Peptides against a protein of PDB entry 1EBD. Designs and how they scored, part 19

Target 1, 138 residues: chain A of PDB entry 1EBD
Amino acid sequence: KASYEGKVAAEAIAGHPSAVDYVAIPAVVFSDPECASVGYFEQQAKDEGIDVIAAKFPFAANGRALALNDTDGFLKLVVRKEDGVIIGAQIIGPNASDMIAELGLAIEAGMTAEDIALTIHAHPTLGEIAMEAAEVAL

## One batch from the design tools (peptide; aimed at target 1 V23 A109)

Design b2_p17_3 (made by RFdiffusion4)
Pose (drawn by RFdiffusion4):
Structure b2_p17_3 (pose): chain A 138 residues (1-138), chain P 17 residues (1-17)
Amino acid sequence: as target 1 above (138 residues)
Amino acid sequence: LTETLEENREKILEMLS
Protein backbone atom coordinates (compact mmCIF):
# COMPACT_ATOMS: atom_id res chain seq x y z
CA LYS A 1 0.00 0.00 0.00
CA ALA A 2 2.82 2.39 0.80
CA SER A 3 4.83 1.75 -2.39
CA TYR A 4 1.69 2.15 -4.57
CA GLU A 5 0.81 5.45 -3.07
CA GLY A 6 4.45 6.49 -3.42
CA LYS A 7 4.10 6.22 -7.16
CA VAL A 8 0.69 7.93 -7.20
CA ALA A 9 2.18 10.88 -5.27
CA ALA A 10 5.14 11.53 -7.55
CA GLU A 11 2.95 11.12 -10.64
CA ALA A 12 0.39 13.62 -9.28
CA ILE A 13 3.20 16.01 -8.43
CA ALA A 14 4.49 15.78 -12.03
CA GLY A 15 1.09 16.50 -13.49
CA HIS A 16 0.16 12.95 -14.27
CA PRO A 17 -3.60 12.60 -13.49
CA SER A 18 -2.74 9.76 -11.13
CA ALA A 19 -5.13 8.55 -8.45
CA VAL A 20 -5.42 5.73 -5.92
CA ASP A 21 -7.39 3.01 -7.74
CA TYR A 22 -7.34 -0.57 -6.59
CA VAL A 23 -10.17 -2.90 -5.69
CA ALA A 24 -8.19 -4.80 -3.12
CA ILE A 25 -4.87 -5.56 -1.53
CA PRO A 26 -3.79 -9.05 -0.49
CA ALA A 27 -2.65 -9.67 3.04
CA VAL A 28 -0.52 -12.67 3.98
CA VAL A 29 0.41 -14.18 7.33
CA PHE A 30 3.34 -16.50 7.59
CA SER A 31 1.87 -18.83 10.25
CA ASP A 32 2.56 -22.58 10.05
CA PRO A 33 -0.27 -23.11 7.67
CA GLU A 34 0.39 -19.79 5.97
CA CYS A 35 -2.74 -17.84 5.15
CA ALA A 36 -3.65 -15.17 2.65
CA SER A 37 -6.71 -12.98 2.13
CA VAL A 38 -7.98 -10.48 -0.50
CA GLY A 39 -11.20 -8.82 -1.02
CA TYR A 40 -14.22 -9.43 1.24
CA PHE A 41 -14.64 -12.16 3.80
CA GLU A 42 -17.95 -13.99 3.33
CA GLN A 43 -19.41 -12.22 6.41
CA GLN A 44 -18.21 -8.72 5.49
CA ALA A 45 -19.88 -9.17 2.12
CA LYS A 46 -23.34 -9.89 3.48
CA ASP A 47 -22.97 -7.32 6.25
CA GLU A 48 -22.27 -4.90 3.40
CA GLY A 49 -25.65 -5.83 2.06
CA ILE A 50 -24.45 -8.04 -0.74
CA ASP A 51 -25.96 -11.37 -1.89
CA VAL A 52 -22.81 -13.46 -2.04
CA ILE A 53 -22.25 -17.17 -2.35
CA ALA A 54 -19.13 -18.79 -0.92
CA ALA A 55 -17.30 -21.83 -2.29
CA LYS A 56 -14.87 -23.66 0.00
CA PHE A 57 -12.49 -26.28 -1.33
CA PRO A 58 -10.14 -28.42 0.82
CA PHE A 59 -6.44 -29.15 0.26
CA ALA A 60 -7.17 -32.62 1.57
CA ALA A 61 -8.54 -33.40 -1.88
CA ASN A 62 -5.67 -31.92 -3.91
CA GLY A 63 -2.95 -34.32 -5.03
CA ARG A 64 0.04 -32.01 -4.51
CA ALA A 65 -1.10 -31.18 -0.99
CA LEU A 66 -1.10 -34.93 -0.28
CA ALA A 67 2.45 -35.14 -1.64
CA LEU A 68 3.51 -32.24 0.55
CA ASN A 69 1.75 -34.07 3.38
CA ASP A 70 0.16 -30.87 4.64
CA THR A 71 -3.52 -31.32 4.10
CA ASP A 72 -4.94 -28.94 6.70
CA GLY A 73 -6.27 -25.96 4.77
CA PHE A 74 -8.73 -24.66 2.20
CA LEU A 75 -9.54 -22.06 -0.38
CA LYS A 76 -12.68 -19.96 -0.20
CA LEU A 77 -14.22 -17.85 -2.95
CA VAL A 78 -16.68 -15.09 -2.10
CA VAL A 79 -18.74 -14.61 -5.25
CA ARG A 80 -21.42 -11.97 -5.97
CA LYS A 81 -24.45 -14.12 -6.65
CA GLU A 82 -25.93 -11.49 -8.97
CA ASP A 83 -23.15 -11.73 -11.58
CA GLY A 84 -20.66 -14.46 -10.62
CA VAL A 85 -18.03 -11.76 -10.02
CA ILE A 86 -15.44 -12.78 -7.41
CA ILE A 87 -15.01 -10.11 -4.73
CA GLY A 88 -12.99 -11.93 -2.05
CA ALA A 89 -10.82 -15.00 -1.51
CA GLN A 90 -9.16 -16.70 1.42
CA ILE A 91 -6.53 -19.50 1.32
CA ILE A 92 -5.16 -21.28 4.30
CA GLY A 93 -2.56 -23.88 3.55
CA PRO A 94 0.91 -24.33 1.96
CA ASN A 95 1.97 -21.61 -0.43
CA ALA A 96 -1.20 -19.57 0.19
CA SER A 97 0.95 -16.44 -0.10
CA ASP A 98 1.82 -17.35 -3.70
CA MET A 99 -1.53 -18.85 -4.69
CA ILE A 100 -3.26 -15.64 -3.55
CA ALA A 101 -1.84 -13.70 -6.56
CA GLU A 102 -4.17 -15.44 -9.08
CA LEU A 103 -7.31 -14.77 -7.11
CA GLY A 104 -6.06 -11.25 -6.49
CA LEU A 105 -5.56 -10.47 -10.20
CA ALA A 106 -9.05 -11.85 -10.79
CA ILE A 107 -10.69 -9.55 -8.24
CA GLU A 108 -8.81 -6.49 -9.47
CA ALA A 109 -9.95 -7.06 -13.02
CA GLY A 110 -13.50 -8.07 -12.13
CA MET A 111 -13.41 -11.68 -13.33
CA THR A 112 -16.03 -14.41 -12.64
CA ALA A 113 -15.91 -17.88 -11.16
CA GLU A 114 -16.39 -19.15 -14.68
CA ASP A 115 -13.44 -17.14 -15.95
CA ILE A 116 -11.21 -19.02 -13.52
CA ALA A 117 -12.99 -22.39 -13.89
CA LEU A 118 -12.58 -22.27 -17.64
CA THR A 119 -8.82 -21.70 -17.28
CA ILE A 120 -6.79 -24.88 -17.38
CA HIS A 121 -4.42 -25.00 -14.43
CA ALA A 122 -1.33 -27.10 -13.82
CA HIS A 123 -1.69 -30.63 -12.43
CA PRO A 124 -0.70 -31.63 -9.84
CA THR A 125 -0.27 -28.26 -8.18
CA LEU A 126 -1.87 -26.32 -5.36
CA GLY A 127 -2.74 -23.36 -7.51
CA GLU A 128 -5.27 -25.50 -9.31
CA ILE A 129 -7.46 -25.70 -6.20
CA ALA A 130 -8.72 -22.35 -7.32
CA MET A 131 -9.92 -24.11 -10.50
CA GLU A 132 -11.72 -26.74 -8.52
CA ALA A 133 -13.25 -24.16 -6.13
CA ALA A 134 -14.63 -22.05 -8.96
CA GLU A 135 -15.97 -25.28 -10.42
CA VAL A 136 -17.73 -25.76 -7.06
CA ALA A 137 -18.98 -22.18 -7.25
CA LEU A 138 -20.55 -22.82 -10.60
CA LEU P 1 -15.30 -8.92 -22.81
CA THR P 2 -13.16 -5.93 -21.98
CA GLU P 3 -16.27 -3.76 -21.42
CA THR P 4 -17.83 -6.40 -19.17
CA LEU P 5 -14.69 -6.58 -17.07
CA GLU P 6 -14.56 -2.77 -16.78
CA GLU P 7 -18.17 -2.65 -15.70
CA ASN P 8 -17.60 -5.37 -13.14
CA ARG P 9 -14.60 -3.47 -11.75
CA GLU P 10 -16.59 -0.30 -11.53
CA LYS P 11 -19.29 -2.10 -9.55
CA ILE P 12 -16.64 -3.32 -7.14
CA LEU P 13 -15.34 0.22 -6.75
CA GLU P 14 -18.89 1.38 -6.00
CA MET P 15 -19.13 -1.25 -3.29
CA LEU P 16 -15.92 0.10 -1.70
CA SER P 17 -17.14 3.76 -1.87

Design b2_p17_3_s3 (made by RFdiffusion4, then SolubleMPNN; from b2_p17_3, 10 letters changed)
Fold by OpenDDE base, seed 4:
Structure b2_p17_3_s3 (fold): chain B 138 residues (1-138), chain A 17 residues (1-17)
Amino acid sequence: as target 1 above (138 residues)
Amino acid sequence: MEEELKERREKLKELRE
């Protein structure tokens, strides 16, 4: 957030058209395992009256995580039931700090779980877990 | 653009069923 706002400020000072326009800000904790989140948590969505699917997929079922012997944690997608739009995501596990960016993009672009599920992810990668969680939401 | 993406998504879903 601060880095993005700094860029907007620098562009404005330079006389370029720029604005702070974001839907979701990622939060990262660089622990072991890493923790990352963007958009709604499941309970936050429910508290606001949004009917959601919480789709969870464990790193223990991810081929790359197994190969790395780093299988702790999971990815969770928070998907609005009405239209399948992804409104939140949480990752606890290997490379969560980098992997959250795909889901941040998905939320900012108004993508659905189907959009992620139908996108080819390289095999074997940690990133496949996003596709697997999206398939759970279908 | 929106409708084209929707059509593509639905077509791909059908092919994977």
Scores: peptide ipSAE 0.023, ipTM 0.566, DockQ to the pose 0.045
OpenDDE base, seeds 1, 2, 3, 5: peptide ipSAE 0.022, 0.017, 0.021, 0.020; ipTM 0.557, 0.482, 0.591, 0.552

Design b2_p17_3_s4 (made by RFdiffusion4, then SolubleMPNN; from b2_p17_3, 10 letters changed)
Fold by OpenDDE base, seed 1:
Structure b2_p17_3_s4 (fold): chain B 138 residues (1-138), chain A 17 residues (1-17)
Amino acid sequence: as target 1 above (138 residues)
Amino acid sequence: KEKELEERRKKLLELRK
């Protein structure tokens, strides 16, 4: 967020039109395990009257996480029931800080859980957990 | 939804060949 705001400010100072109008601003905590979030939390969506599915998949069921012996945590997708659009994601677990970028892209692009579920992820990878969580939402 | 997903997966796999 701050880095992007700095870029927008620099562009404005240079006389270029710029705006901060992103839907999906990632937040990362570099703890062990890492925590990452983008878009809505489930409760935030509910508080705004958005009917959502919270699709959760544990790293304990991910083949790469098992191979790495790093299986704590989960990925959660927050999916709008009306149209299946992903409006938020949270990751607690290995490589969460990098993995959140895929979901940030998906949210900004207005992708659905179906779009992620139909995206082939390399096997075995931690990133497959996004596909697995998307399948839970279907 | 599951049937539609399987059909779309098949179609996507065919298009990516």
Scores: peptide ipSAE 0.028, ipTM 0.595, DockQ to the pose 0.030
OpenDDE base, seeds 2, 3, 4, 5: peptide ipSAE 0.023, 0.018, 0.023, 0.026; ipTM 0.607, 0.519, 0.607, 0.596

Design b2_p17_4 (made by RFdiffusion4)
Pose (drawn by RFdiffusion4):
Structure b2_p17_4 (pose): chain A 138 residues (1-138), chain P 17 residues (1-17)
Amino acid sequence: as target 1 above (138 residues)
Amino acid sequence: SLAETAVAIIETGKAMR
């Protein structure tokens, strides 16, 4: 957040019509099962008065997570029911800090669960859980 | 590194929108 604004400030000073414009910022916590979040939590969304569905997919079902032998965790997609647009995501499990980037780019650009579900992911990887979660969302 | 990645995502997302 600080670095982004740093650029916006210098650009505005120079005359560039720069402004602060992002839909979300990811936050990561390096706990044992590292966790990452971006966008709305399922509760914040509804409290905001939004009809959102949430899809939750476990690492216990992913093959790479079984190989890593760390199966405690999940990925959650908070999706606007009215248009399938993803507005928040939460990952708890190995490499959540890295996996969060894909869901983050999706939120920033205004993509849908289908956009992600129709994207072929690597197998066997953890990042593909997002694929399977969006499939669940659909 | 993550901060730079966040910033890149924001700029890329904005450009795509």

Design b2_p17_4_s1 (made by RFdiffusion4, then SolubleMPNN; from b2_p17_4, 9 letters changed)
Fold by OpenDDE base, seed 1:
Structure b2_p17_4_s1 (fold): chain B 138 residues (1-138), chain A 17 residues (1-17)
Amino acid sequence: as target 1 above (138 residues)
Amino acid sequence: DLEARAVRIMELGRALR
């Protein structure tokens, strides 16, 4: 947030039209395990009356996480049931701070769970967990 | 649980940014 607001301010000073958009601002905590979030949490969506699918996939089922012996946590997608659009994501686990960027892009672009499920991820990677969670949402 | 704790930490982290 602060770095983005600083960029918007710098662009405005430089004479470039820019606005702060809060839709896909990531929140990252560099703990052990790492925590990352973008968009809606499941409960926030429900509190706003959005009917959602919460699709969860554990790192304990990810081949790269197993190979790294770092299998704590999960990825969760928050998917709007009406149209399959991803409106939020949470990651608790290895490389969560970097992996959230893919999901931030997907949310900002208005992508569906199907779009991610059909995206080929390299094997074996931690990133495959996004594809696996998207398949759970279908 | 771990999820509820992580959600609360991330919400606090977002509010501090």
Scores: peptide ipSAE 0.181, ipTM 0.751, DockQ to the pose 0.042
OpenDDE base, seeds 2, 3, 4, 5: peptide ipSAE 0.143, 0.173, 0.163, 0.168; ipTM 0.725, 0.748, 0.740, 0.749

Design b2_p17_4_s2 (made by RFdiffusion4, then SolubleMPNN; from b2_p17_4, 8 letters changed)
Fold by OpenDDE base, seed 5:
Structure b2_p17_4_s2 (fold): chain B 138 residues (1-138), chain A 17 residues (1-17)
Amino acid sequence: as target 1 above (138 residues)
Amino acid sequence: SFEERVVAIMELGRALR
């Protein structure tokens, strides 16, 4: 957030249009397990009157997580029902701090759960869990 | 669950920003 705000300020000084979109700003806690979030939480969306699907997939069902013997937690996608657009994501589990970047990109680009579900992820990887959660949302 | 409580804490943190 601070780095992004610094870039926004620099762009404004340089005479370029700039805005801060706080919805796409990730939040990370480097705990064990790691925690990461970007965009809407499910309850936040509901409180704002957005009809959402909360699609959850556990690391216990991910091949790479099993191989690493680190299967605690899950990935959750918050998907707007009207158009299938991903508006939020939460990850608790291995490599959450890095994995949140893919989802931040997806949200910023206005991608749907289908877009992620149809994106080939290497096997076996932790990243596959994003694809699996996206499939749950369909 | 533990995971649900963690998500709730994360959400609370976001609300405080």
Scores: peptide ipSAE 0.202, ipTM 0.779, DockQ to the pose 0.038
OpenDDE base, seeds 1, 2, 3, 4: peptide ipSAE 0.174, 0.189, 0.187, 0.195; ipTM 0.766, 0.772, 0.773, 0.776; seed 2 fails the geometry check

Design b2_p17_4_s3 (made by RFdiffusion4, then SolubleMPNN; from b2_p17_4, 10 letters changed)
Fold by OpenDDE base, seed 1:
Structure b2_p17_4_s3 (fold): chain B 138 residues (1-138), chain A 17 residues (1-17)
Amino acid sequence: as target 1 above (138 residues)
Amino acid sequence: DLEARTVQIMELGRALR
């Protein structure tokens, strides 16, 4: 957020039209394990009356996480049931701080769980967990 | 649990921005 707002301000000062217009702001805690979030939490969506699927996949089932001996945590997708659009994501685990960017892109673009499930991820990677969680939401 | 604690931390982090 702050870095993006700083960029918008710098672009405006430089005479380039720019506005702060975003659907979701990523949040990261660089703890061990790392924590990252973008968009809605499941309970926030429910409190707003949005019918959601919470699709969760554990790092303990991810081949790269197993190879790294770092299997704590999970990825959760919050998917709107009406249209399958991803409206939130949470990651607790290895590389969560970087992995959240894919899901931030998906949310900003209005992508569905199917779009992620059909996206080929390199094998074996931590990023495959996004595809696995998307498949759970189908 | 870990998830509930994480949600709380992340929401606090958003509130502090």
Scores: peptide ipSAE 0.110, ipTM 0.709, DockQ to the pose 0.039
OpenDDE base, seeds 2, 3, 4, 5: peptide ipSAE 0.098, 0.107, 0.103, 0.107; ipTM 0.694, 0.709, 0.701, 0.706

Design b2_p17_4_s4 (made by RFdiffusion4, then SolubleMPNN; from b2_p17_4, 8 letters changed)
Fold by OpenDDE base, seed 1:
Structure b2_p17_4_s4 (fold): chain B 138 residues (1-138), chain A 17 residues (1-17)
Amino acid sequence: as target 1 above (138 residues)
Amino acid sequence: SLEERTVRIMEEGRALR
């Protein structure tokens, strides 16, 4: 966020029109376990009257997480029921700070849970957890 | 759970911006 805001400011100073108006601005905490979020939390969506599916998948069920002996936490997708569009995601667990980028891309592109579920993820990887959570949302 | 509490803290942190 700060880096992007700095880039926008620099571009504006250079005479290039730019705006900081993205739907999906990631937030990351480099704790142990790492925490990352983008878009809506489940409760935020509910408070706004959006009917959502909260699809959760644990790292304890991820093959790569098991191999790394780092299985704490989960990935949660917040999916709008009306059209299946992903509107938020939270990750607590290994590599959350990097893994959130895939979901940020998905949200900005207006992708559905089906789009993620149908995307082949390398096996075994931590990233497969996004596909697994998307399948839960279907 | 610890995870649920962490998510809540992150949510509250965003709300306070």
Scores: peptide ipSAE 0.121, ipTM 0.713, DockQ to the pose 0.037
OpenDDE base, seeds 2, 3, 4, 5: peptide ipSAE 0.073, 0.109, 0.105, 0.113; ipTM 0.694, 0.715, 0.708, 0.714

Design b2_p17_5 (made by RFdiffusion4)
Pose (drawn by RFdiffusion4):
Structure b2_p17_5 (pose): chain A 138 residues (1-138), chain P 17 residues (1-17)
Amino acid sequence: as target 1 above (138 residues)
Amino acid sequence: TMEEFTAEAHARIAARH
């Protein structure tokens, strides 16, 4: 957040019509099962008065997570029911800090669960859980 | 593909800005 604004400030000073414009910022916590979040939590969304569905997919079902032998965790997609647009995501499990980038880029650009579900992911990887979760969302 | 997905996302963000 600080670095982004740093750029916006210098650009505005120079005359560039710069402004602060992002839909979300990811936050990561390096706990044992590292966790990452971006966008709305399922509860924040509804409390905001939004009809959102949430899809939750477990690492226990992913093949790479079994190979890593760390199966405690999940990925959650908070999706606006009215248009399938993803507005929040939460990952708890190995490499959540890295996996969060895909869901983050999706939120920033206003993509849908289908946009992600129709994207072929690597197998066997953890990042593909996002594919399976969006498939659950659909 | 992931490349197409990323390119589309960046195109959309760029359009917003």

Design b2_p17_5_s2 (made by RFdiffusion4, then SolubleMPNN; from b2_p17_5, 7 letters changed)
Fold by OpenDDE base, seed 4:
Structure b2_p17_5_s2 (fold): chain B 138 residues (1-138), chain A 17 residues (1-17)
Amino acid sequence: as target 1 above (138 residues)
Amino acid sequence: SMEEFRKKALERIAARR
């Protein structure tokens, strides 16, 4: 966040208008398991009157996680029901700190759960869990 | 408010589609 805000400020000083978008700013905790979040939490969306689907997929059902014997946690997509747009994501589990970047990109690009579901992810990877969660949201 | 800011951000994001 601070680094991003610093870049925005530098761009503004240079005469290039830039905007801060806090929806796509990731938050990461490098714990075991790792925790990462971007955009809305389910409850935050509900509290703001956004009708959402919370699509959750466990690492226990992910082929790569099973192969690594690291199956704790899940990925959750927060999807706006009206249009299927992804507005948030949370990951607790292996490589969450890196995996959140895909979902941050998806949010910033205005992607839907369908967009992610239709994106081929390499098999077997931890990243497939995003696709699996997106399929749950359909 | 931060709520209003986030909602406007979502509107901007939606407009990119």
Scores: peptide ipSAE 0.169, ipTM 0.788, DockQ to the pose 0.076
OpenDDE base, seeds 1, 2, 3, 5: peptide ipSAE 0.093, 0.094, 0.093, 0.084; ipTM 0.696, 0.690, 0.704, 0.687

Design b2_p17_5_s3 (made by RFdiffusion4, then SolubleMPNN; from b2_p17_5, 7 letters changed)
Fold by OpenDDE base, seed 4:
Structure b2_p17_5_s3 (fold): chain B 138 residues (1-138), chain A 17 residues (1-17)
Amino acid sequence: as target 1 above (138 residues)
Amino acid sequence: SHEEFRARALARIEARR
């Protein structure tokens, strides 16, 4: 957020038109395990009356996490039931701080869980957990 | 389906033209 807003401000000062039109702002805590979030939490969506699927996949079932011996945590997708659109994501686990960017892109682009499920992720990778969680949401 | 996914991706490109 702050870095992006600083870039927009620098572009404006340089005389280039720039706008802040993002829908989803990532939040990251560089703890062990890392924590990352973008968009809605499941409870926030429910409190707003949005009917959601919370698709959760554990790092303990991810091939790369197993190979790294770092299997704590999970990825959670918050998917709107009406249309399958991803409205939020949370990651607790290895590389959560970088992996949240894919899910931020998916939310900003109005993508569905099916869109992620149909995107080939390299095997074995930590990022593959996004595809696995998306498949759970189908 | 993969076809529908690609169709949605292409529709986003066309909406920017």
Scores: peptide ipSAE 0.182, ipTM 0.785, DockQ to the pose 0.150
OpenDDE base, seeds 1, 2, 3, 5: peptide ipSAE 0.094, 0.151, 0.180, 0.091; ipTM 0.723, 0.770, 0.781, 0.721

Design b2_p17_5_s4 (made by RFdiffusion4, then SolubleMPNN; from b2_p17_5, 6 letters changed)
Fold by OpenDDE base, seed 2:
Structure b2_p17_5_s4 (fold): chain B 138 residues (1-138), chain A 17 residues (1-17)
Amino acid sequence: as target 1 above (138 residues)
Amino acid sequence: SMEEFRERALARIAARR
């Protein structure tokens, strides 16, 4: 967020037309395990009257996480129930800080759980968990 | 407000479908 807003500000100062049109702001905590979030939390959506599916998949079921002996945590997708659009994601686990970028892109692009579920992810990877969580949301 | 921000975010998500 800050870096993006800084670019817009620099362009404005330089006299170039620019606008801030962000949908999702990633938040990362570099703990062990790492924590990352983008868009809505499940409870935030519910408190705002949005009917959501919270699709959760554990790192303990991910082939790469098993191979790394780092299986703590999960990925959660927050999916709007009416149309399957992804409106949020949370990751607690290995490489969460980098993995959140795919989900930020998905939210910004208005992608559905089906769009991710039908995207081939490399096996075995930590990123494959996004596909697995998307399948849970279907 | 954060509410207004989220409403605009959801509207942008919908517009990109």
Scores: peptide ipSAE 0.052, ipTM 0.648, DockQ to the pose 0.048
OpenDDE base, seeds 1, 3, 4, 5: peptide ipSAE 0.023, 0.030, 0.016, 0.031; ipTM 0.608, 0.612, 0.533, 0.609; seed 5 fails the geometry check

Design b2_p17_6 (made by RFdiffusion4; failed a check: too like the target's own chain)
Pose (drawn by RFdiffusion4):
Structure b2_p17_6 (pose): chain A 138 residues (1-138), chain P 17 residues (1-17)
Amino acid sequence: as target 1 above (138 residues)
Amino acid sequence: SALEKIAEEAAERLAAR
C-alpha cells in the first residue's frame, strides 16, 4: 500500500492525472499453515448488503497437498451471486501467500468464477485448487 | 501458465478502463 501510493504521489506531482485505484490488496500471514486474504470475507460481504455465495475447497483433496503431507487448509471464494464476479478469496494452507496472487489478479480485473474454472491449471499443484473451487462455485 | 493467462486478461481489462 505504501509503495503504490508512493508512485501515485510522484506522478500527481509531475502532472500525471494519477489516482489511487485498486479494488483490493492481499494480506498474508506467515503462520505454520500460512494464510492469505484479499477482497471481502464471506461475512463482510453480506453485512455490506451483498448477495454472495461462498465456495470452500479443501487441500485434503488436492494431490500435491497430499505429497507435501500438509493437508490442513482450504481455499474460499466469495462470489457475487448476481453476476458470478469474485470479490474476495481466502487461502489457508501451504504456499497460500503465492497462490493468493491468481485470485488477487482476478478480483482486481473483475473476473468470474467461470473465468477461473475455464482456465486449465497445472496438475498436480496447489494453485489448481482455485480451479476446483471455482468449479464448485459454478 | 494459468497465472500468466489471468495476468494477460487482467492487463487487458485494466488497460481498457

Design b2_p17_6_s1 (made by RFdiffusion4, then SolubleMPNN; from b2_p17_6 with E4D A7R E9L)
Fold by OpenDDE base, seed 2:
Structure b2_p17_6_s1 (fold): chain B 138 residues (1-138), chain A 17 residues (1-17)
Amino acid sequence: as target 1 above (138 residues)
Amino acid sequence: SALDKIRELAAERLAAR
């Protein structure tokens, strides 16, 4: 956010139009395990009357996480049931701070769980957890 | 709040252990 706001300010000073209103602003806590979030939480969506699927996949089921001996946590997708659009994601686990970027892109682009499930992820990677969670949402 | 959301995730993680 702050870096982006700085870029927007620089662009505005340079006389370039810039959009400031992103749907998907990530929040990251560099703890152990890392915590990352973008878009809606499940309960937040429910409180707003959005019917959602909460699809969760654990790091303990991921080959890369096992190979790293770092399997603590999960990824959660918050998917709108009406159209399958991803409206939120939360990650607690290794590399959550970087993994959230893919999901931020997906949310900002209005992608569905199907779009992520059909995207080939490199094997073995932590990124495959996003694909697996997307498959759970289908 | 943002802090409440983080606490919720932390609780969910703890329940899975």
Scores: peptide ipSAE 0.227, ipTM 0.805, DockQ to the pose 0.023
OpenDDE base, seeds 1, 3, 4, 5: peptide ipSAE 0.220, 0.225, 0.209, 0.218; ipTM 0.801, 0.804, 0.794, 0.800

Design b2_p17_6_s2 (made by RFdiffusion4, then SolubleMPNN; from b2_p17_6 with A7R E9K A11R)
Fold by OpenDDE base, seed 1:
Structure b2_p17_6_s2 (fold): chain B 138 residues (1-138), chain A 17 residues (1-17)
Amino acid sequence: as target 1 above (138 residues)
Amino acid sequence: SALEKIREKARERLAAR
């Protein structure tokens, strides 16, 4: 957030058109396992009266995680039931700090779980877990 | 709000399909 806002300010000072236009701010904890979040948590969405699907997929079922012997945790998508739009994501597990960027992009672009489910991910990768969780939300 | 921005972007995305 701070670096992004600093970039916008620098561009404005330089005479370039720039604006702060973000939907969600990623949060990362560099623990073992790593934790990352973007957008709504399931409970936050419910507290705002949003009907959501919480689609969860475990790293224990991911081929790359198994090959790395690093299978702790899961990915969770928070999907609005009305239109299938992804409004939040949480990752606990290997490479969560980097993997959250794909989901941040999906949320900022207004993508659906179907959009992610239909996106080909390289096999075997940790990133496939996003596709698997998206399929759970369908 | 953040939700309103999500909703707007979602509408734009749906219109582009």
Scores: peptide ipSAE 0.029, ipTM 0.611, DockQ to the pose 0.096
OpenDDE base, seeds 2, 3, 4, 5: peptide ipSAE 0.024, 0.024, 0.025, 0.021; ipTM 0.567, 0.577, 0.574, 0.533; seed 4 fails the geometry check

Design b2_p17_6_s3 (made by RFdiffusion4, then SolubleMPNN; from b2_p17_6 with I6L A7R E9K A11E)
Fold by OpenDDE base, seed 2:
Structure b2_p17_6_s3 (fold): chain B 138 residues (1-138), chain A 17 residues (1-17)
Amino acid sequence: as target 1 above (138 residues)
Amino acid sequence: SALEKLREKAEERLAAR
């Protein structure tokens, strides 16, 4: 039930057009699970004719999430296929509101999925899920 | 556009590698 509510909340965020011409403006909903988004949603990118990879990794496969017994949700990276540049990210799960900042930075810096995948994340942390999702996009 | 700015930043970053 919580996972469904988180998905609906994330979808509601996607439905509000930002009048601001910035890719990396974060949006956060402090629900349970938390929802956070920055940059493009997969469908928004497709609607603009951008060929993308949507790389998804579940919290159920994250060591810290397992240790916390809080494994609902996932991280999704939206990656431009042409050059591997991260253009969006969505997180539904524990600490999503804080974790989105790393991905906002990555988008603003023009980083690739490879940049995140090759960045060592501390183990075990929730933040490792960004690295894992980036590896899926390679 | 925001995407054009992102592309510019990405190109600059890629060129620096």
Scores: peptide ipSAE 0.161, ipTM 0.774, DockQ to the pose 0.091
OpenDDE base, seeds 1, 3, 4, 5: peptide ipSAE 0.126, 0.131, 0.133, 0.147; ipTM 0.748, 0.752, 0.752, 0.757; seed 4 fails the geometry check

Design b2_p17_6_s4 (made by RFdiffusion4, then SolubleMPNN; from b2_p17_6 with E4D A7R E9L E12A)
Fold by OpenDDE base, seed 5:
Structure b2_p17_6_s4 (fold): chain B 138 residues (1-138), chain A 17 residues (1-17)
Amino acid sequence: as target 1 above (138 residues)
Amino acid sequence: SALDKIRELAAARLAAR
């Protein structure tokens, strides 16, 4: 957020047309395991009366996480039931701080769980867990 | 709202498929 706002401010000062128009602001904690979140938490969506699917996939079932012997945690997608649109995501586990960027992009672009489920992820990778969680949401 | 923007983007993407 701050870095992006700083870029927009620099562009505005330089006389370029610029606007801060974002939907998804990532939050990261560089703990062990790492924690990352973007968009809605499941409870926040429910409190706003949004009917959601919380699709969860564990790192213990991810081939790369197994190979790394780092299988703690999970990825969770918060998917609106009306149209399958991803409105939030949380990751606790290996590389969560970097992996959240894909899901931030998906939210900003108005993507569905189907869009991610049908995107080929390299096997075996940690990033493949996003595809697996998206399949759970279908 | 942020949710309205997501909805608009989703609708636009679906229409472009």
Scores: peptide ipSAE 0.199, ipTM 0.793, DockQ to the pose 0.128
OpenDDE base, seeds 1, 2, 3, 4: peptide ipSAE 0.073, 0.045, 0.141, 0.125; ipTM 0.682, 0.638, 0.754, 0.736

Design b2_p17_7_s1 (made by RFdiffusion4, then SolubleMPNN; its pose is not in this set)
Fold by OpenDDE base, seed 2:
Structure b2_p17_7_s1 (fold): chain B 138 residues (1-138), chain A 17 residues (1-17)
Amino acid sequence: as target 1 above (138 residues)
Amino acid sequence: MEEKEKRRQELLELRRK
């Protein structure tokens, strides 16, 4: 957020047309386990009258997390039920601070759960959790 | 691409409410 807004402000001061037009702002807590979020939480979407699917996949079911002996937490996708568009994501677990960037990109691009589910992730990686959570949302 | 941009604009409008 702040770094992006600073860039837009610098471009505006330089006389370039620029606008702060973002959908997704990542938030990270560097705890153990790490916590990351982008877009809507499930309850926020419901409070706004959006019908959502909340797809959850645990780190304990991921081959890389098992191999690292670091299996605490989960990834949650918040998917708009009408059209399958990803509107939010939350991650609690190892590398959540970096893993949230893929989901931030997906939200900013207006991607669906199907777009993520059909994307090949490298095996074995923690990133596969996003693919598996997207498959749960289908 | 066009449908994804349309969905992105819908999300921007949703965030402004």
Scores: peptide ipSAE 0.078, ipTM 0.671, DockQ to the pose 0.871
OpenDDE base, seeds 1, 3, 4, 5: peptide ipSAE 0.056, 0.028, 0.023, 0.025; ipTM 0.668, 0.594, 0.572, 0.574

Design b2_p17_7_s2 (made by RFdiffusion4, then SolubleMPNN; its pose is not in this set)
Fold by OpenDDE base, seed 2:
Structure b2_p17_7_s2 (fold): chain B 138 residues (1-138), chain A 17 residues (1-17)
Amino acid sequence: as target 1 above (138 residues)
Amino acid sequence: EEEKKKNRERLLALRKK
């Protein structure tokens, strides 16, 4: 599936060696579907010994995505199990390049999955998927 | 890679404060 190829691309971008590799810098690939990432990937956290919850929610279950007939992909939150703090997010799907900004802000602000889950998102929007994924992490 | 690790640790420390 196209989403799988996008996932690989996103991971490759995130893993690119650099002199300064800030975790909080978003990475975007404007493919079809779009790919976006900020913060930790699940495996990166695990490799560092961080106990995490990887909460995934598919675009196929999102009302706006269904209405647009564009339901490929998912949003994944990487949540530190110790305190529920969001430490990473990946999005493969429609509008991923814009949606990542909300999650980047959440990570930089030290917000928890609960904070996102309890934030009302406009209906119907693709952005609601962040709220849904956060609920999965609870 | 060393720099990446430092950045990760810094980020996590900031989120835990």
Scores: peptide ipSAE 0.036, ipTM 0.594, DockQ to the pose 0.113
OpenDDE base, seeds 1, 3, 4, 5: peptide ipSAE 0.027, 0.023, 0.025, 0.024; ipTM 0.554, 0.498, 0.530, 0.594

